Peptides against a protein of PDB entry 8YR4. Designs and how they scored, part 209

Target 1, 309 residues: chain A of PDB entry 8YR4
Amino acid sequence: PRGSPALQLVVLICLGLMGLERALNVLVPIFYRNIVNLLTEKAPWNSLAWTVTSYVFLKFLQGGGTGSTGFVSNLRTFLWIRVQQFTSRRVELLIFSHLHELSLRWHLGRRTGEVLRIADRGTSSVTGLLSYLVFNVIPTLADIIIGIIYFSMFFNAWFGLIVFLCMSLYLTLTIVVTEWRTKFRRAMNTQENATRARAVDSLLNFETVKYYNAESYEVERYREAIIKYQGLEWKSSASLVLLNQTQNLVIGLGLLAGSLLCAYFVTEQKLQVGDYVLFGTYIIQLYMPLNWFGTYYRMIQTNFIDMEN

## One batch from the design tools (peptide; made by RFdiffusion4, then SolubleMPNN)

Design b2_p26_5_s1 (from b2_p26_5, 17 letters changed)
Fold by OpenDDE base, seed 1:
Structure b2_p26_5_s1 (fold): chain B 309 residues (1-309), chain A 26 residues (1-26)
Amino acid sequence: as target 1 above (309 residues)
Amino acid sequence: SELEKLFKELLKKFQQIIENAPGETE
């Protein structure tokens, strides 16, 4: 936002809050570990109560590890509204200016309502993509890297390897399955548009349909189009369930392997009971943003498809 | 058309729902 020093300051504050979220994602599991260790050691109530109170406060700031529900994430989202509005308005004005520079022949060939719909979709798509990249993709990749480094340094190289393999497999499968799903979504959207066009054409020509007593024929054609649409919608929805289940299995296998290894090291007195809880808590915290990654990668692809049309 | 206005409002609502909805919205 080059024109407003106030908006530049808001962007810097939002970046600072993103850094704070990354710190909280490491600190919350550490404090939870410390509670479990203090409980195991039968530590004095004063030390336990202070650590629990600090954990609950940090958890309030974090919002459960979901980048959407914590105080820090809500404050970031609130501050970002003005930046998003500025960016949206700038993109909308650029698109609108470009539309006015286009030839009269281009405007005569298209309905003004269709042109405005393309402009609104384009603006929405670009702003949504930018917000997603900045607030979900980059932070999630940062949390993965921080996690690999943390577990490699403070636990063992084997834990860092498990997290690396689990997250690499998760990201790869998410991309591959999402690209595969895009074919079903494109087919669904094409059939939806065709079904809608048939319904609109039938209703616009209602007098002709009535004159030929073709009402039953038009209803049956519309029914066939709906059945075909629902068959494609089912494939889209079923492919989403398959993606989510595949993601859940990969995280479950990573959690299993790492939890078994952690339990073994606790039995060998190389790690404490709290370290077992830390590993499980941290993997679950990585999973929550990654589940959104599939959704938004789809949103990215859809927005690109909607810009190509 | 009124239908395009309704569709724009639905798209805006859908976008607000996507922006506000926690989770995988298809």
Scores: peptide ipSAE 0.009, ipTM 0.384, DockQ to the pose 0.066; fails the geometry check
Fold by OpenDDE base, seed 2:
Structure b2_p26_5_s1 (fold): chain B 309 residues (1-309), chain A 26 residues (1-26)
Amino acid sequence: as target 1 above (309 residues)
Amino acid sequence: SELEKLFKELLKKFQQIIENAPGETE
């Protein structure tokens, strides 16, 4: 972005955060290995607890699954919103200005149906994402129930309680924050459709715009509409980052509490090292579909609201 | 619903403009 030194700094920070994500992807497995080794060696509780706490902190920074919902990735995504909006606006204005510079013959010869079909393909992809979420939600809920039962029967009741509280809080906060953010998305999509309708109307009236040499005026009106849209898009996207970060915090706290408790019981020879590995792996496995669920629910809600307008 | 109507009306107007554009028969 040539015009804003602030946006250039944000790009550099985002690149630095991408480098940090790569470092975390290496460090998290190393710390996990160190925990397994310390448990196997029957290391003193203080050293073990510090290593577990450090691992969970690094895992909080990285996030679960693909790392798309870690603190660092959320911060990167949040900072990138303004850069994306600037770039999108600049591209849209360049395309729109160029369309107004094109000959009347180009506008008359172009089947408007192709431009619409590209838009409809966007909306169809989103319906597919909705179906995917429904098919992933039910299995994830089943896995949570199975997990609570498993940890309650084969582990101490405290583990089942931690999983229950963590997953119940995760689901509740996911629903509540999602319902809250739906308002911002509806407003965004309504303004997107209004902005698109203005662009279409300007292009339909191309002959009139050319006759009055009003091309610069139509471009400026389109710019104002895009700026208004981008203000709502920012709220929608920022509300998603908040959702993902809230989810990451809940899973991080559950992972911390359960991992410390499991490590303590292994130190007391009440559980095996394999039980610690199982607990940590299972919590991460429960988080992965739920993280994808948050991302897809985002896509679905974008698309459902795009279809309602 | 109203935006879908407006979009369908815009599409209908677009189709009418395209159909009523005199095909240059060359």
Scores: peptide ipSAE 0.000, ipTM 0.216, DockQ to the pose 0.008
Fold by OpenDDE base, seed 4:
Structure b2_p26_5_s1 (fold): chain B 309 residues (1-309), chain A 26 residues (1-26)
Amino acid sequence: as target 1 above (309 residues)
Amino acid sequence: SELEKLFKELLKKFQQIIENAPGETE
């Protein structure tokens, strides 16, 4: 934000808190590992109690991971309110100034209230998308990279490879299947609008329909339009289930491969029991933000499709 | 820089959409 040093400082603090969240995403599994190892080794109570207390404190700061109600995430969200308001106001003023630069002919051909509603929806969409990209997408990609580096350095290159392949396949399939689904959603929306238009036209011509006793015919035409809509809705919904199942399968296979490999290395005494728990915990922490990625990528595509129409 | 570029691209797309949005004639 140019012009307010206070808001620039708040942005820097929010970026620092985002860095702290990344550190917590690594530290929480490590401390949980250490607890499991200390319990397995029957370590002294003082060491165990300190490690458990530290873990619980770190877990309070982290919460459930990215997108959770952790203390650091809540503090970041609170501080970001002023930055969001500044950004929204700047976008609104830019849109408003641009609308005033448009020709009188453009304004006479449009209802001012609809233009303002489109501007408000678009401002909210753009600011929401930017916030999502900055606070969910980029951090999740960073956590994946950090995870690959961490597992490659502290476990074995095979663990880093499993995480890399799993996450790359997950992201690729999420994009490809979501693009494939967009055609079903567009077809559904087009048929919904056509079904609504038919209902409106029938109701506007109510007197004519009554004069010809054509009520049963109009009801049957509306029923056919609904059945056609429901056929497209089913394809849209079924394609969503297929996306979710594909995502679940990829994560499940990655978790299976990595967990089996970790268990094998524990049996060979190359890794500790806590390392098995660390791997599983970290993969689940990576999965939680990625589930939101599919939802917001759909929201992005929706907002862009709803803006293209 | 990249965020400002992305923001400018999104604003440009948004402007194009506002320009191309058919006025719903009630």
Scores: peptide ipSAE 0.006, ipTM 0.331, DockQ to the pose 0.013
Fold by OpenDDE base, seed 5:
Structure b2_p26_5_s1 (fold): chain B 309 residues (1-309), chain A 26 residues (1-26)
Amino acid sequence: as target 1 above (309 residues)
Amino acid sequence: SELEKLFKELLKKFQQIIENAPGETE
């Protein structure tokens, strides 16, 4: 942010904490591997107790996954509140200034409450997009790259290739299926607005509807509009289930291929039992942020479609 | 910064969406 050295320092600290989260995402699976190997080798209790204590401390710093915030993530989120407030206020003032620069004809054709709703949706969308890009997209891409490098260097080039192909296919299918779903969602939103407009017009003209005893006719027209909406809603919801299932299949196939290859190398004594556990744990850690990727990309597309309407 | 460029591009896209948003003609 330009103009406040204090907020620039907070951004630098938050970037440092994000780097620490990336290091923890690699270290936690490594320490878990080491525990499994020490248990398999029947190592002395002192070595095992120190490794378990170190693992629990690192796990406290990392957290249990996307739903359980670790100490580092909580500290980052706390420090970021002031940066988010500064960014939100700057976006809101830019939108408000732009609304004042728009033609009088544009303002006369819109209700003030609708203009404010567009401004609020716009501010929320831009701030949500920025927070999503900085805290979810960039870190997830970094964790994928770090994972490919780690597996290629410490396991075998084949593991790095499996992770690369799985993540590339997952991202590509997520984009393609989400672009396909956007058509169904636009059609659903258009039919929702048309159904709501008909209900409002019927209720505003209730005296005329009563005068002609047309209540049953208006209820039937509303029922037909609801059935048409529900047909489009079903297509939107079914396409979401198809996206989630496609994502689950891609990760399931990647996990199957990598787990079979790990198991084979463990049987040949080229890898230890802990290395099998490390691979499974790391793939699940990559999956959790990627599942949120689909949800936030949908939220972004919602907000853009809701601005076009 | 790349973040300021991305933010300016997002604002420019947002301005284009607001300008191209058809007025709900009552």
Scores: peptide ipSAE 0.006, ipTM 0.343, DockQ to the pose 0.014

Design b2_p26_5_s2 (from b2_p26_5, 14 letters changed)
Fold by OpenDDE base, seed 4:
Order: sequence, then C-alpha cells, then structure tokens
Structure b2_p26_5_s2 (fold): chain B 309 residues (1-309), chain A 26 residues (1-26)
Amino acid sequence: as target 1 above (309 residues)
Amino acid sequence: SELEKKFKELLEEFLSIIKNAPGETD
C-alpha cells in the first residue's frame, strides 16, 4: 500500500507468514516420519520425546494445513484485516469518485440504490477475488510445486511424477467439469428468476385472478414452473456430485499408486516405514486445499459473470 | 507488483462494467 509504511510492513509480515506456512507443510510430515521411524527403531525415550514435542508444536503452528485454523494462519488473518480494510476503502473511494465523474444522464437513468448495490458487489467481488488468489490459489500451487520438488529430490522421481500427474489431472478435470456445470447453474438461475416473476405477477394480480376464478390455472402454471426448475436443480446438484466423485477418484488413484509404490520400496528396504506415512500425510495435506479449489473457481467465475452482467 | 497489476486490471474491468451497466428501466 503506497503512503503507509506501517501497512507495508504488515504486508511483508503476512508474506513472511505465508512462507512459514509453506515450510510447515513440509516440516510437519517430516517430523511425523521421524516419529514413526524412531518408534520402529525403538529409539531412546529422550530422542522420541523431543521429536514428538517438536511435532506437536509445529502442528499447533500449522493447524490442519492450508485454509485451517492454525496459529500462523490465524495470525496472518488477524494482521491482514487492516490491509483488507485499507484496500476495500481505496476501492470504494475509487468507485465513488468514478460515479461522480459520470454524466447526469447516466444517473437519471438509474436508481441510486441500485448503483450503490452494484458498487458494493463490485468492491466485495474484487477484494474477495484478490484475497482468494493470494491466500488460496497461489499457496496451493506453491505447495504442489514444493511437493513435486521434495518427492523428486528426497524419494524417487516416480513419486514426483505421480504427484505431478495426479494434481495436473485433478486441476484439469476440476476446471473442465466446473465450466460444464456453469451451464446448468445459469439455466437453473434463469428458471428460478422466471418462476419467482410468475409468482409475483400472480400475487400482484390477485384481484383479477379472483374475479375470473383462475386460481386453479395460476396454481397449475406455477406447478409447471416449479417442475421445470426442479429438473434444472437436479442437473446442477447431480453435476456437483459428479465433480466431487471425479475429484475423489483422481485423488484415490494417486494415493493408491503412490502408497503401493511406497510400500514396495519399504519392502525392498529402500525406504523406511516413516516414508510411507510421510507420503500419505503429504498427499492428504495437498488434497484439503484442492477440495475447495472447485468451490473457489466457481466463485471466481461467478464474480466475473456478475461483473459481465 | 503482479498483485497490484491484477488488482488494477480487475478494478478497470469493474469500472468498465459500472460504466456500461444497463440502467433498470423501472
């Protein structure tokens, strides 16, 4: 933020905390591996106790991983409130200034309450998109890249390849199926608005409907509109289940392939039992933020569509 | 920089939308 050194420092601290979250996402599985190995080797209690204590401390800092309520994530979220407020206020003032620069003819053709509602939606959409890109998309992509590098360097290139293929396929299918679903959602929303309009028109013309004894006709017409809406709602909901199932299958196949390969290398004494646990733990940590990726990609698309309308 | 650029692009898009938004005819 230009003009406030204090807010610039807060942004730098938040970026540092994001870097720390990435480090924790690697360190937590490593320490968990080390615990399993120390338990398998029947290591001295002092070494085990230090490793367990260190793991629990790191796990407290991390929480559940990306998007969880860990200490570092909470601290970042807390510090970011001031930056978000500054950004929101700056956007609101820019929009408000721009609205005042518009012609009187533009203002006379619009209701002030609608213009303000558009401004508020726009501000929330822009700030929401930025926050999502910075705190969810970029970190998730970074964790995938870090994971590929880590597994390629410290395990075997095959593990890095499995993670790469699994995550690439997951992201690609998530995008493709989400774009396909957007058609059903648009059709559903259009039919919802049409069904609502019919109900409003029928209720506003209540006296006329009573005069002509047309109540049964209006009820049947409304029923047909509801059935048409429910047919589109079913397609939207079924397409969401299909997305979730497709995502679950891709992750399941990646987890299966990698877990079998880990187990094989453990039986050949090329990897330790802890390395099997590390792989499974790290894949689950990558899956957790990715599960939200479809919801957030949809939110991005919605905010862009709500901008185009 | 990239964040500020993308923010500026999104803001310019948003301002373009406000400028081009159809008035309610009610």
Scores: peptide ipSAE 0.007, ipTM 0.376, DockQ to the pose 0.013; fails the geometry check
Fold by OpenDDE base, seed 3:
Structure b2_p26_5_s2 (fold): chain B 309 residues (1-309), chain A 26 residues (1-26)
Amino acid sequence: as target 1 above (309 residues)
Amino acid sequence: SELEKKFKELLEEFLSIIKNAPGETD
């Protein structure tokens, strides 16, 4: 059967819009640079007003950058709904077909509600993971590469090197600290489930607990389980703060090194004042999606574990 | 490993669905 040329066209349009978002991520800082230069030169109002209007229009199309809700991103998300529904239905049917191919012995060992929950988790995990890779992870990596190339070609190789080292260190530390943090999160979730199970078992056996006057003992055991949970929750939350602070320090050091180098080249008249503003704006724009990268990496790992179950 | 393989297979299947999207006629 010939592929729905409509769905293929929608995918091609979505890919085109993703390319446009990458172009906007470069153009918006350039137009902001141009505004700063025109203001510095005391350029005629007509040229300034046109450049500001063009910048605001491009900023409306871009939004806040990658992972923000700009017009182009919203249009892409809207068009992608049909493709996501088609993909979700296809994955759900494949999982359902595979469940019917499994041995009777597998089905006899599992409750129907557990099988349906596995199918639903499998479908949501696959479609979610794919959406995160295609719309967040890959675009963020592309924006970093485009940034390194842009700064290396239009500024100096030293700027490209600073961005490369900063982003490489940021990504490496994000992965390493997220993997380390995953141990605390797993321990927390295991203790949460155990604490909840004890509370449910105590409440289901309420008559027995009351018969033995064991209410104080069950409350004390539940308190101890909560304290153990909170100790693990604190480690999980503190490890997230440590991740965010480490990320902030890496970006801060990259911004410091690059801003000092920009300022130096502006004093030597090799760069304009607008180029200093461009560098700072572009680095902050790259930081925005990267702040979520640890969350995406964690969601990817979670969806992987949920697909293995 | 096997999960990365299944993910790669699902990604390839998704890319194949994108590339070869069979015309379900709406």
Scores: peptide ipSAE 0.007, ipTM 0.430, DockQ to the pose 0.013
Fold by OpenDDE base, seed 1:
Structure b2_p26_5_s2 (fold): chain B 309 residues (1-309), chain A 26 residues (1-26)
Amino acid sequence: as target 1 above (309 residues)
Amino acid sequence: SELEKKFKELLEEFLSIIKNAPGETD
C-alpha cells in the first residue's frame, strides 16, 4: 500500500525544515558577528537596529541550536508526530503478524503478557532509534562537516583542523566511554532483576517464611541485594558524570585553542572582533546537540540491553 | 542474536520503506 501522498509530503517538508536548521546554524553566528563589528565601528543606528532585529528573528527560528525548542524545530517535531505514529503502527503490525506466524510451541513456552511487553519494547526501541538517527545523529554530523568547511574556507585551515580534531576526539571518547558504561548498566540491570526475583520469591513463600520465623533472615538477604545493586548503580551514575566531564573538558580545550588562535589573528588585524564572537558562538552551537548524543546513545543501548534480557 | 538480526532486518526494511516511499508499487 502506497504510503499516503500526504505523509510523503510531510516527510519532504520535515527534510526541508532540517535543511533550513542547517542554514540557520551558519547564519545566526554570521549575524551576531555583524552586530559586534557594527558596534565596534560605531555604525549608524538604522543599520544596527535592522541587523539586531534580523538576528533576533533568526534566533527565534533556530532557538537554542540544533535539537532545541526553536520555531523550526517545534514545527518539524509537530509535523513528524503523524509520521512517527504511522511508523510505530507499521512496526507494531509487522511484529504482531510475525508473532502469529510463530509455532504454537514458541507461544506455550512464554507468557502472553511477556511477549506483548517485548513487542512494545521492540517497537519503542526501533522508533526511538530512527527518530534519534534522523533528528540528532545525521544533523549533528552534517553541522560538524559544514563547520569544518566554513572555518577552513573563511578563517584559516588551522581553524578547520582544530574543529576536526576536537569533534573527532569528542565523538571517539563519547563512543568509547559509553561502550565502557554499557558493562556497568548490564551488571546493574542483572542485579536489579535478581533483587526483584528474591523479593517476589520471599513474598510467594510467605507462609513458609512465617512457619520458620525466617522474616529477619529474608529482610537481611534483601538488604544485601539492595547494597550490591546500589554499588552498581553508583558505578553507572559515576561513569555518567565522568562522561559529561570528559565531554566538557574536550569542549573547553577546543574552545580555548580556537579562541586563543582567533584572538591572535584579531591582534594581527587578519580577523575582526566579530569573528572571535562568531567562532565561540558556532562552537557552542555544535556542542549542544553532542551533549544529547551521549543521552540518546544510552537510550539506544538501554533498549537493546532490555531486549537481550 | 536472532532478535538483533530481526531488528536489523526490520531497520533495513524500514530504511528501505523510507528510501523507497516515493517509488515502489507494492
Scores: peptide ipSAE 0.007, ipTM 0.435, DockQ to the pose 0.012
Fold by OpenDDE base, seed 2:
Structure b2_p26_5_s2 (fold): chain B 309 residues (1-309), chain A 26 residues (1-26)
Amino acid sequence: as target 1 above (309 residues)
Amino acid sequence: SELEKKFKELLEEFLSIIKNAPGETD
């Protein structure tokens, strides 16, 4: 927002809060590790109580991690409302100005309600895509990099390698399977539009259909269009389940390999019991925003498909 | 700056799609 120093300050505060969320994503597992180690060592109650209280406070600030309803995320979302409203209004005014610059022939060929719906979809798609990239994609990638660095520095290099391979495979399969799914989704949307167009055409020509007693024929044509749509919808939905299951399998294998390796190093007294709990907690914490990443990569692709149409 | 540039590029792309919508044959 070039014209408002107040909105620039709010953006800087939101970026600072995003940095704080990254720090909390590392600190929360560390404090949880420390609790488990203090419990294992039978440490004094005062030290344990302070560590537990600090953990609960950090967990309140963090919530569930990236995309959760933690205090820092809620505060960031609250502060961002004004920036989003400024951005939305700027996009709406640019679209509206551009619509007034278009030819009279373009306006005569379109219904005003269709033009407004295109403008609203465009504004929502652009603002939603950017908010998503800034608040979910970039932070999730940053958390993965921070995780790889943390495990490589504070654990054996093998743990950093397991996290790197697991997350790289997860991201690669998410992209590849989502690109494969896009074909089914485009086909589904095309058939949905064709089915809707047939229903609208039949209803607009209701007098003609009634004159020819063709109601049963139009209902049967509509049924055939619905069956064809549902066949494409099933492929789209089944491909989503396949994506989610593939993602779950990759995380499960990474969690298995890393947990077995942690357990082995704990038995060899090279790691503490708390380090085993830290690894499991941190991998699950990285998985939560990544599970949303697949949903949101679909939202990105939907917004691009809705912008292409 | 860079986010504003990507936003402008996405906006220009969106405006180009609206401009090239079926009906303006130049």
Scores: peptide ipSAE 0.006, ipTM 0.372, DockQ to the pose 0.012

